# Peptides against a protein of PDB entry 4DOW, part 60

Target 1, 157 residues: chain A of PDB entry 4DOW
Amino acid sequence: TFSWVGRPLPNRKQFQQMYREICMKINDGSEIHIKVGQFVLIQGEDNKKPYVAKLIELFQNGAEVPPKKCARVQWFVRFLEIPVSKRHLLGRSPPAQEIFWYDCSDWDNKINVETIIGPVQVVALAPEEVIPVDQKSEETLFVKLSWNKKDFAPLPP

## One batch from the design tools (peptide; made by RFdiffusion4, then SolubleMPNN)

Design b2_p17_6_s4 (from b2_p17_6, 7 letters changed)
Fold by OpenDDE base, seed 1:
Structure b2_p17_6_s4 (fold): chain B 157 residues (1-157), chain A 17 residues (1-17)
Amino acid sequence: as target 1 above (157 residues)
Amino acid sequence: MDKKIQEEIKKANEKAS
């Protein structure tokens, strides 16, 4: 179950009410709060790892019947989601913790909040910075580059 | 698999409707 936290934010988008925070309730009654700007895991297809995304907007879409709790996201992509024929362009074998900023608009960036698995920690690094591979950083994902379906590039500002 | 991912997947299994 998902519920909004706080009052809606002022906006001029027709049929949409924007929020800063959403609450996800789990079976034992505990709650997980997620805010705009945080990173989340999104449910993938069967037998696939979850997607990684940054929350850009949280909103209730009143244009749908019934209204839906939604989010707009910035997608990230895992190395294994890159086509096999393009992976060599990275020039290295990335660690499992590395993800890439998806710099394309062909993916729908609107999701239903019910697809959110939970929050995840993502840290941006400069290209020359080393990604830690120890257990201390095992719970953290790292991003150094973007992927635009053609090549890898430095992170967008 | 990332430890955090595994933990969050577990939490997802406990998610209320």
Scores: peptide ipSAE 0.103, ipTM 0.668, DockQ to the pose 0.057; fails the geometry check
Fold by OpenDDE base, seed 4:
Structure b2_p17_6_s4 (fold): chain B 157 residues (1-157), chain A 17 residues (1-17)
Amino acid sequence: as target 1 above (157 residues)
Amino acid sequence: MDKKIQEEIKKANEKAS
């Protein structure tokens, strides 16, 4: 179960109410609050790892019947999601914790909040910074580069 | 599999609709 936290933010988009925060209710009664700007895991295909995304907007979509709780996201891509024929362009074997900023518009960036699994920690690093591979870092994903379906590039400013 | 992913998958199984 998902519910909005706080009052709607001022906006000029018809049929939309924007929010800063949403609450995810767990069966044991506990609650997880997720805010705009945080990173989340999104439900993936069967036997596939969840997708990674940054929350850009949280909004109620009044254009749908019934109204839907939605989010706009910035997608990230895992190395294994990149076509096999293109992986060599990275020039190195990335650790399992590395993800890439998806710099394309071909993916729908609107999701239903029900697809959110939960929050995840993502840290941006400079290209020369080393990704930690110890046990302490196993809870964190790291991003150094973007992927635009053609090549890897430095992160957007 | 990433430890955090494993934890969140567990939470997903306990998530209320």
Scores: peptide ipSAE 0.099, ipTM 0.667, DockQ to the pose 0.059; fails the geometry check
Fold by OpenDDE base, seed 5:
Structure b2_p17_6_s4 (fold): chain B 157 residues (1-157), chain A 17 residues (1-17)
Amino acid sequence: as target 1 above (157 residues)
Amino acid sequence: MDKKIQEEIKKANEKAS
């Protein structure tokens, strides 16, 4: 179950009420609050691994009946989600914790909040920085580069 | 590690609905 936290933010978008935060109620009855700007795991299709995304907007879509709780996201992609024929462009074998900023607009960046599995920690690193491999970092994903379906590129500072 | 991370997070954040 998802519910809005706080009052709608002032906006001029038709049929959209924007929010800063949403509450996700989990099985044990506890609640997890997720805010715009945080990273989340999104349910994959048919037994696929969850997608990684950054929340850009949280909004209620009033154009639908009933109104739908939605989010706009910035997608990230795992190395194994990149076509096999293009993986060589990275020039290295990335660790499993590395993800890439998806720099394309061909993916629908609007999701239903019900597809959110939960929050995840994503840390941006400079290309030369080493991804830490320790017990404390096992639950963290790291991003150094973007992927635009053609090549990898450093993230802007 | 990615798979493990995802599984752990999924288990921890199973939503009621």
Scores: peptide ipSAE 0.065, ipTM 0.636, DockQ to the pose 0.060
Fold by OpenDDE base, seed 2:
Structure b2_p17_6_s4 (fold): chain B 157 residues (1-157), chain A 17 residues (1-17)
Amino acid sequence: as target 1 above (157 residues)
Amino acid sequence: MDKKIQEEIKKANEKAS
């Protein structure tokens, strides 16, 4: 169950009501608040692994009937999501915790909030920085580079 | 590890119906 937190943000969009925060109620009855700017796991298709995304906007889409709680996101991609024929371009074997900024617009960046599994920690690192593998960082994902379907590049600002 | 992370988070943050 998802519900908006706080008052709607000022906007001039006809069919959208913008929000800064949304509340996700989980099975044990507790609530998780997710804000714009946070990273989340998005439900994968079929038996696929969840997607990783950064929340850019939270809004209720009044153009739909009934209105839908939606989000706009910046996608990230795992190494194994990259075509096999292109993986060699990285020039190294990345750790499992590494993800890549998806620098393409071919993916729909609008999602229904109901597809959000939950928040996840994502940390940006410089290319030369080592990804921690200790227990404290076990649940953290790390991003160093972007992927534009053709090659890897430095992380955008 | 990535699979483990995702599975754990999925389980921990599973939404109520």
Scores: peptide ipSAE 0.070, ipTM 0.636, DockQ to the pose 0.062; fails the geometry check

Design b2_p17_7_s1 (from b2_p17_7, 10 letters changed)
Fold by OpenDDE base, seed 2:
Structure b2_p17_7_s1 (fold): chain B 157 residues (1-157), chain A 17 residues (1-17)
Amino acid sequence: as target 1 above (157 residues)
Amino acid sequence: SEIEKMIKEREEKIKNL
């Protein structure tokens, strides 16, 4: 289950109450707090790796009945999410920990918070920096480049 | 469910990259 943390932020959107933080209660009863600006794993198809996203906004959508807890996100893509025919454009074999900034506007960037699996660590690196693959960073994802459905490009600011 | 629909839609979009 999910619940808002703190007071709603001032905003001018009629049917949206914005928040900075949400509390995720997991199966064992423990709670995880997730804030705007953090990275999360989003539930994918069964037996598929979860999607990766950065939380841009947390809001309650009052236009729905009942109101829904939602998030607006910046999407990332895993290498294996990129079409096979285009993967060669990277020019290298990326480690499993590498993800790419999705630089297109064709995807719906609004999600239900119920699709959030949990937080994840994402680190931005310069192209020349080596992605660590040791056990210490096993759960960390790294981003160097963007993907815009046509080619890979330097990471957006 | 609505969540399942959203996930399916996302999967379809990825396939069409």
Scores: peptide ipSAE 0.026, ipTM 0.563, DockQ to the pose 0.846
Fold by OpenDDE base, seed 3:
Structure b2_p17_7_s1 (fold): chain B 157 residues (1-157), chain A 17 residues (1-17)
Amino acid sequence: as target 1 above (157 residues)
Amino acid sequence: SEIEKMIKEREEKIKNL
């Protein structure tokens, strides 16, 4: 169950109420609050790793009937999501914890909040920084580069 | 937490493929 936290933010978009925070109630009765700017795991195909995204906007889409709780996201892509023919462009074999900033507009960046599995930690690193591969905790993801379907590039600002 | 459990279960499913 998802519910808005706080009052709607000032917004000029018709039929869209913007929010800063959403509350996720899970089956055990506990609550997890997720804010704009945080990273989340998004439900993917069965038996595959979830998608990774940064929340840009949280909004209720009143144009839909019934209204939908939605999010606009910045996608990240896992190495295995990159076409096989392009993977060599990285020039190295990345650790499983590395993800890439997806720098394309071809993917729909609107999601239903119900597809959010939960929060995830994403840490941006400089190219010279070593990704700490901890076998005890593979929950933290790391990003050094962007991917624009053509090549890898330094992280955007 | 329930979310952690969900993540672990998913990881286990992937591992056992």
Scores: peptide ipSAE 0.023, ipTM 0.558, DockQ to the pose 0.050
Fold by OpenDDE base, seed 1:
Structure b2_p17_7_s1 (fold): chain B 157 residues (1-157), chain A 17 residues (1-17)
Amino acid sequence: as target 1 above (157 residues)
Amino acid sequence: SEIEKMIKEREEKIKNL
């Protein structure tokens, strides 16, 4: 169960009510609050690893009947999601904790909030910084570069 | 891990909807 937290934010978009925060009710009765700007895991397909995304907007879409609780996201991509023929362009074998900023507009960046699994920690690093692979950082993902389906590039500002 | 717990719990919730 997902419910809005707080008052709707002013916006100019027809049929949309924007929010800063949403509450996710878990089976055991616990609640997780997720805010715009945080990173989340999104449900994948067929036992695939969850997708990673940054929440850009939280909104109720009144253009649909019934209204849908939605999010607009910035996608990240895992190395194994990159075509095999282009993986060599990275020039190294990344650790499992590394993800890449998806710098393309071909993916739909609108999701239903019901696909959100939960929050995740994502840390941006400079290219020369080492990704720590220890027990403490096992749940943390790291991003250094973007991927635009053609090549890797420095992380966008 | 906490992430694994969230994944499993969410999957169970979706299945039981």
Scores: peptide ipSAE 0.031, ipTM 0.632, DockQ to the pose 0.041
Fold by OpenDDE base, seed 5:
Structure b2_p17_7_s1 (fold): chain B 157 residues (1-157), chain A 17 residues (1-17)
Amino acid sequence: as target 1 above (157 residues)
Amino acid sequence: SEIEKMIKEREEKIKNL
């Protein structure tokens, strides 16, 4: 179950009520609060790993009947989501914790909030920085580069 | 379901990267 936290933010969108925060209520009754700017895991297909995204906007889409709780996101891509034929362009074997900023507009960046599994920690690193592999960092994802379907590049400033 | 539809659409896009 998802519910808005706080009052709607001012905006000019006719059919969109904007919010800063949403509450996710899980089976045991506990609550997880997620805010704009945080990173989340999005439900994948059964045995597939979840997608990774940064929340850009939280909004209720009043143009739909009934209204839908939605989010706009910045997508990330896991190495194994990149086509096999292009993985060699990275020039190295990345650790499992590395993800890439998806630098294309061809993907729909609107999701239903009900697809959110939960929050995740994502840390941006410089290319020369080493990704830690200790126990404390195993739950953290790291991003150094962007992927634009053609090649890898440094993260946008 | 709506979720399954979204997931399927995303997977198709990934395949066409």
Scores: peptide ipSAE 0.025, ipTM 0.559, DockQ to the pose 0.837

Design b2_p17_7_s2 (from b2_p17_7, 11 letters changed)
Fold by OpenDDE base, seed 1:
Structure b2_p17_7_s2 (fold): chain B 157 residues (1-157), chain A 17 residues (1-17)
Amino acid sequence: as target 1 above (157 residues)
Amino acid sequence: SENEKYIKEREELIKNL
């Protein structure tokens, strides 16, 4: 169950109410609060690892009947989502914890909040920095590069 | 599925690369 936290933010978008924070109530009765700017895991296809995204906006879409709780996200991709023919462009075998900033606008970046599994920590690193692989960083993902369907590049500013 | 829309688009684009 998802519920808005706080008052709606001012906006000029018709049929939308924007929020800063949402509360996710999980099966054991505990609550997790997720805010704009945080990173989340999004439910993927069966037997696939969850997608990773940064929350850009939280909003209720009043154009739908009934209104839906939605989010706009910045997508990340896992290495296995890179086409086999392009993987060599990375020039290395990335650790499992590495993800890539998806630098394209061709994917729908609107999601239903019900697809959110939970928050995740994502840390941006410089290209020369080593990705930690110890137990302390097991739940942390790391991003060094962007992927624009053609090549890898430094992270956008 | 609530996430069917972007999953379909995402998978299609990946396969076509």
Scores: peptide ipSAE 0.288, ipTM 0.821, DockQ to the pose 0.537
Fold by OpenDDE base, seed 5:
Structure b2_p17_7_s2 (fold): chain B 157 residues (1-157), chain A 17 residues (1-17)
Amino acid sequence: as target 1 above (157 residues)
Amino acid sequence: SENEKYIKEREELIKNL
């Protein structure tokens, strides 16, 4: 169950009410609050790891019937989501914790908040910084580069 | 499902690369 936290933010978008924060109530009754700017895991296909995204906007879409709680996101991709024929362009074997900023606008970046599994920590690193490899857990993800469907590039500022 | 739209587009683009 998802519910808005706080008052709607001022905006000029027709049929949309924007929010800063949403509350996710899980099965045990506990609550997780997620804010704009945080990173989340989003439900993917069966037998696939969840998608990783940064929340850009939280909004209720009043143009839909019934109104839907939505988010606009910046997508990330996992290495295994990159086509096999292009993986060599990275020039190294990345650790499982590395993800890449998706530097294209061709994917729909609107999601229903009900697809959010939960928050995740994403840390931006410089190329020369070592990604800590923890054999115990992969809770923290790291991003150094962007992927634009053609090549890898330095992370946008 | 609630996420079918972007998943379909995303998977299609991955396959076509």
Scores: peptide ipSAE 0.283, ipTM 0.818, DockQ to the pose 0.503
Fold by OpenDDE base, seed 2:
Structure b2_p17_7_s2 (fold): chain B 157 residues (1-157), chain A 17 residues (1-17)
Amino acid sequence: as target 1 above (157 residues)
Amino acid sequence: SENEKYIKEREELIKNL
């Protein structure tokens, strides 16, 4: 269950109410608050690892009936989501905890908040910094580079 | 599913690369 935290932010979008924070209630009754700017895991396909995204906007879409709680996100991709024919362009075998900033606008970046599994820690690193590899999956993810369907590049600002 | 829209689009684009 998801519920808005706080009052709507001022905006001029006719059918959208913007929010800064959302509350996620877990099955055990505990609550997790997620804010714009944080990173989240999003449900992927069956038998696949969750997608990783940064929350850019939280909003209620009043154009839908009933209104839907939504988010706009910046997508990240895992190495295994890179086409096999292009993986060699990285020039190294990345650890499982490395993700890449998706530097394209061709993907729909609107999600339903109900697809959010939970928050995740994402740490930006310089190329020379070593990614600490942990046995635990999804504990902490690391990003050094962007991927634009053609090549890898340094992270955008 | 609720996330079917962007997942389908995302996967199709990956397959076409």
Scores: peptide ipSAE 0.283, ipTM 0.816, DockQ to the pose 0.507; fails the geometry check
Fold by OpenDDE base, seed 4:
Structure b2_p17_7_s2 (fold): chain B 157 residues (1-157), chain A 17 residues (1-17)
Amino acid sequence: as target 1 above (157 residues)
Amino acid sequence: SENEKYIKEREELIKNL
């Protein structure tokens, strides 16, 4: 169950109510608050690891009936989502914790908040910084580079 | 759902690259 936290932010967009924070109620009754700017795991297909995204906007879409709680996101990709023919462009074998900033606009970046599994920690590193070895790869993810379907590049500002 | 739509698009792009 998801519910808005606080009052809507000032907004001039018709049919959209903007929010800063959303509350996710877990099965055990506990609550997790997620804010704009944080990173989340998004449900993927069966037998696939969840997608990783940064929350850019939280909004209620009043154009739908009934209104839907939505988010706009910046997508990340896992190494295994890179085509096999292009993986060599990285020049190294990345650890499982590494993800890449998806630097394309060809994917819809609107999601239903109901597909959010939970928050995840994403740490930006310089290319020369070493990713710490961790047995649990999904606890903290690391991003050094962007991917634009053609090549890897330093992270955008 | 709209999420199912973007997932399909995303996975198709990955397969075709």
Scores: peptide ipSAE 0.278, ipTM 0.817, DockQ to the pose 0.494

Design b2_p17_7_s3 (from b2_p17_7, 13 letters changed)
Fold by OpenDDE base, seed 1:
Structure b2_p17_7_s3 (fold): chain B 157 residues (1-157), chain A 17 residues (1-17)
Amino acid sequence: as target 1 above (157 residues)
Amino acid sequence: EENKEKIKELEEKIKNL
């Protein structure tokens, strides 16, 4: 289950109440708090592996009946989600820890919070920086580049 | 496969918190 933490933030959007934090209660009864600006894993469809996203907004959509707890996200893609015919454009074989900023508007960036699996750590690196593969970085993903369905580019500012 | 394994590992870690 998901519940809002704190009071709604002031906003001008009709039918929306914005929040900075949400509480996720998992099966064992423990609670995980997730805030705007953090990165999360999102449930994929069917047998697809989870997606990676950054939370931009947390909001309750009052235009729906009943109201829905939602999030707006910035998507990231894994290398294996990129079409085979385009992968050569990277010019290298990325490590498993690397993800890419999705620089397209064709994906719906509104999600139900119920699709959130949990938080994950994502670190931005310069192109020349080496992605660590040691045990210390086992739970961390790294991003250097963006992907716009045509080519890879330096990470947006 | 390596990418998928890593994501799965992270997912399992979160579920086991």
Scores: peptide ipSAE 0.054, ipTM 0.627, DockQ to the pose 0.037
Fold by OpenDDE base, seed 5:
Order: structure tokens, then sequence, then C-alpha cells
Structure b2_p17_7_s3 (fold): chain B 157 residues (1-157), chain A 17 residues (1-17)
């Protein structure tokens, strides 16, 4: 179950009410609050691993009947989501914790909030920075580069 | 306490990404 937290933000979009925060209530009754700007795991297709995304906008789409709770996201991709034929372009074998900023517009960046599994920590690093392998870092994903389906590039500012 | 179990579950999901 998902519910909005706080009052809607002022916006100019006729059929959209924007929010800063949403509450996810899980089966045991506990609540997880997720805010714009946080990173989340999104449910994958049946046997696929979860997607990683940054929440850019939380909104209720009033143009739909019934209204839907939605989010706009910036997608990230895991190395294993990149086509096998292009993985060599990275020039190295990345650690499992590395993800890449998806620099393409071909994916729909609108999701239903019900597809959110939960929050995840993502840290941006410079290309020369080493990804820590400590147990404390196992829960954190790291991003250094972008991927645009053609090549890897430095992370945009 | 209940949040700890959920966090653990999420952490496990992260490790399996």
Amino acid sequence: as target 1 above (157 residues)
Amino acid sequence: EENKEKIKELEEKIKNL
C-alpha cells in the first residue's frame, strides 16, 4: 500500500499533483518513507533482477481513471544488463556493485509507485576512485560512468 | 525491530543485483 506524505507541491500541470514523499506500507504493518531524490529498486520482469532508479518526481496522475500514483525516474543499468557484445567497451571487469547512468531517452521514465521494492544507496565516484569492497559497502551501489547504448562516458556533472 | 528485517531483505536484494 502506498500513500502520499504531506501536502501537494504547487505546480502548473493540470492533471498532476506533485509530492515530495510517499509512504510504502508493507505486509507486517511497518512503513518505509521514500522521498524525491532517493534511489530505489524497481521490480523487474518475472525472472529479471530489479532495476535501479533515482526518483526525480512523485505525482498523482489525475488524467487516469482511477488516478494513479506515479514517479518519474532516472534509470541506471547494471553491467549485466548491457549487451554482451558491448561489455568489452568498458575495458575492465567491474565489481558487482557498479552501476551506470542510463543516458538514453528510449526508456519510459514514468513508473507506477507500486513497482518500487524499496530504497537503495547509490554513491557517485570519480573514475579514479576505488570502489570499496568492505562488508559495510556491500549494501551500496556505485556509479562512475554513463551508458548510452553505444559507449561508456564520464558521469555528467 | 520490524524495520531491521526489511532492511536486511533489501540488503540481500542489493547483493543479488
Scores: peptide ipSAE 0.071, ipTM 0.711, DockQ to the pose 0.040
Fold by OpenDDE base, seed 4:
Structure b2_p17_7_s3 (fold): chain B 157 residues (1-157), chain A 17 residues (1-17)
Amino acid sequence: as target 1 above (157 residues)
Amino acid sequence: EENKEKIKELEEKIKNL
């Protein structure tokens, strides 16, 4: 179950009420609060691993009947989601914890909040910074580069 | 305490990405 936290933000969009925070109630009755700007895991398809996304906007879509709780996201991709024929373009073997900023518009960036599994920690690093691969860091994902389906590039500002 | 189990589950999912 998902519910809005706080009052809607002022906006001029006729059919969209924007929010800063949403509450996710899980099976055991506990609650997790997720805010705009945080990173989340999104439910994968069948045997697919969860997707990684940054929350850009939280909004209620009043154009739908009934209104739906939605989010706009920035997608990230894992190395294994990149086509095998193009992985060599990275020039190195990344650790499993590395993800890439998806710099394409072909993916729908609107999701239903019901697809959110939970929050995840993502840390942006400079190319020269080492990705820690110890047990204490296994729960953290790291991003250095973007992927635009053609090549890797420096992370956008 | 209830949040601990969910957090642990999420951490395990992250490790398996």
Scores: peptide ipSAE 0.072, ipTM 0.716, DockQ to the pose 0.041
Fold by OpenDDE base, seed 3:
Formats: C-alpha cells, structure tokens, sequence
Structure b2_p17_7_s3 (fold): chain B 157 residues (1-157), chain A 17 residues (1-17)
C-alpha cells in the first residue's frame, strides 16, 4: 500500500498533484518512506533483476480514472542490461555493483509507484575512484559513467 | 523489529542482484 506523505507541492501541471514523499506500507505492517531524490529498485519482468532508478517526481495523476500514484524517474542500467555487442566499449569488466546513468529518452520515465520494490543506495564516483567491493558495500550500487546506447561517457553534471 | 526484518530482506535482495 502506498500513501502520500505531507501536503502537495505547488505546481503548474494540470491534473497533477506533486509530492515530496511517499509511504510504502509493507504486508508486515512496517512502513518505508521514500523521498524525491532517493534511489529505488523497480520491479522488472518476471525472473529479471530489478531496475534501478532515481526518483525525480512523485505525483498523483488526476487525469486518469481512477487517479494513479506515479513517479518520474531517471533510469540507471546494469552492465548486463547493455547489449552484448556494446559491452566491450567499456574497456573493462565492471563489478556487479556498478550501474550506469541511462542517457536516453526512449524509455518511459513515468512509472506506477506500485512497481517500487524499495530504496537502494547509489553512490556517484569519479572515474579514478575505486569501487569498493568489501562486505560493507554489498548493499550499495555505484555509478561512474553514463550510457546513451552508443557509448559510455562521464557522468552528467 | 518489523522494520529491521524488512530492511534485512531488502539488503538480501540487493546482495543478490
């Protein structure tokens, strides 16, 4: 179950109420709060690893009947989500914890909040910084580069 | 306690990515 936290933010978009935070109520009764700007895991297809995304907007879409709780996201991609024929462009074998900023508009960046699995920690690193692979970092994903379906590039500002 | 269990579940999920 998902519910809005706080009052709607002022916005100019017709039929959309913007929010800063949403509450996920889990089956066991516990609650997880997720805010705009945080990273989340998004449910993929069956038997697929979850997608990684940064929450850009949280909004209720009043244009739909019934209204839906939605989010706009910045997608990230895992190395294994990149076409096999293009992976060599990275020039290295990344650790499993590395993800890439998806710099394309071909993916719909609007999701239903019901697809959110939960929060995840994502840390941006400079190219020269080493991705830690120790036990303490097992829960953390790291991003150094963007991927635009053609090549890898430095992270966008 | 329930929150702890949920966090543990999420941690395990992330570990197995």
Amino acid sequence: as target 1 above (157 residues)
Amino acid sequence: EENKEKIKELEEKIKNL
Scores: peptide ipSAE 0.044, ipTM 0.689, DockQ to the pose 0.037

Design b2_p17_7_s4 (from b2_p17_7, 12 letters changed)
Fold by OpenDDE base, seed 1:
Structure b2_p17_7_s4 (fold): chain B 157 residues (1-157), chain A 17 residues (1-17)
Amino acid sequence: as target 1 above (157 residues)
Amino acid sequence: DEIEKKIKELEEKIKNL
């Protein structure tokens, strides 16, 4: 079950009510709160690993009947999601903890909040910084570069 | 693998939402 936390934020978008936080309530009584600006795992298809995204907006879409609880996200891509023929463009074999800022508009950046699995920690690094692979950072994802379906580039500001 | 463990844990939680 998903419910809004706090009062709706002012906005100019027709049919939309914006929020800063949503609560995921599990049947056993546990609760997970997620805020705009945090990173989340999004349900994938079949046995594929979850997608990684940053929450940009949380909103209720009143244009749909019934209204839908939605999010607008910035997508990230895993190395294994990049076509095999283009992986060589990275020039290295990235660790499993590395993800890439998806710099394309071809993916729908609107999701249903029910596809959110939960929060995840993502840390931005400079290209020259080493991705730590220790026990303390094992659950943390790291991003250095963007991917625009043609090439890799420095991370957007 | 802590990432894999976390994913599995969260996937189990989402089933109970």
Scores: peptide ipSAE 0.039, ipTM 0.653, DockQ to the pose 0.038
Fold by OpenDDE base, seed 2:
Structure b2_p17_7_s4 (fold): chain B 157 residues (1-157), chain A 17 residues (1-17)
Amino acid sequence: as target 1 above (157 residues)
Amino acid sequence: DEIEKKIKELEEKIKNL
């Protein structure tokens, strides 16, 4: 289950109450707190690997009945999510830990919070920086570039 | 793969949410 943490943030959107933090509670009593600005894994379709996203907003959508707990996200893509015919544009074989900033507006960036699997660590690197492979970074994803469905480009600021 | 392991663990946890 999901519950808001703290008071709603002041905003001028009529049907949206915004929050800074949400709590994921598992039936055994365990709790995970996730804040705006953190990265999360979003459940994929069928047996596909989870999507990666950065939380931009957490809000309750009061326009729905009943109100829905939602998030607005910045999407990232895994290399294997990029069409096979375009992967060569990267010019290299990326490690499995590399993801790409999705630089398109064609995807719906609103999600239901119940699709959140959990938090994940994402680190931005310069193109020339080497992705660490030590034990401390084994569970970390890394981003260097963006993908706009046409080509790869330097990471947006 | 540690990332895959973590993902799998989280996926199991989400079933209990």
Scores: peptide ipSAE 0.039, ipTM 0.649, DockQ to the pose 0.038
Fold by OpenDDE base, seed 3:
Structure b2_p17_7_s4 (fold): chain B 157 residues (1-157), chain A 17 residues (1-17)
Amino acid sequence: as target 1 above (157 residues)
Amino acid sequence: DEIEKKIKELEEKIKNL
């Protein structure tokens, strides 16, 4: 169950009430609060690993009947989501916990909040910084580069 | 893999949302 936290933010978009935070009630009765700006895991297709995304906006889409709780996201891609023919462009074999900023507009960046599995930690690193693979960072994903379907590039600002 | 464990844990928690 998903519910809005707090009052709607000022917004000019018709039929869209904007929020800063959403609450996810899970089976054991506990609550997970997720805010704009946090990173989340999104349910993957079939039995594939979840997608990784940063929440940009949380909004209720009142244009739909019934209204839908939605989010706009910045997508990240796992290395294995990159076409096989392009992976060599990275020039290295990345650790499993490395992800890439998806710098394309071809993917729909609107999701239903019910596809959110939960929060995940994502840390941006400079290219020269080593991705730690210690016990403390085993649950953390790291991003150094962007992917724009053509090549890898330094992270956008 | 701790990431996998976390994913499984989260999936179990949201199974009957």
Scores: peptide ipSAE 0.037, ipTM 0.644, DockQ to the pose 0.037
Fold by OpenDDE base, seed 4:
Structure b2_p17_7_s4 (fold): chain B 157 residues (1-157), chain A 17 residues (1-17)
Amino acid sequence: as target 1 above (157 residues)
Amino acid sequence: DEIEKKIKELEEKIKNL
């Protein structure tokens, strides 16, 4: 079960109520809170790793019947999601923990919150910083670069 | 519970990155 935390934020968008936080409630009564600005894993297809996204907005879409709990996200891409023919452009073999800021608008950035698996830690690094690959860091993803379907570039500000 | 299933899936996938 997903439920809003707190009161809706002031906004002038028709049919949309915006929130700062959402609660994922488990049947045993325990709760996981996720806030705008945090990173989440989104359910992927069969035999595929989850998608990675940063939450930009949380909102209820009143234009749908019944109203839907939604999020706007910034997408990230795993190395293996990049076409095989383009991977050489990175010039190195990245660790499994590296992801890339997706700098394109061809993907719909609106999702249903029901597709959220859970929170994940993402750390931004400068290109010269080393990505730790020890067992203690296995739960953390790292981003250094953006990908725009043509080439890699420095991370956006 | 679907959320519990998702959390379990999350835990399994994170350790296998």
Scores: peptide ipSAE 0.092, ipTM 0.743, DockQ to the pose 0.055

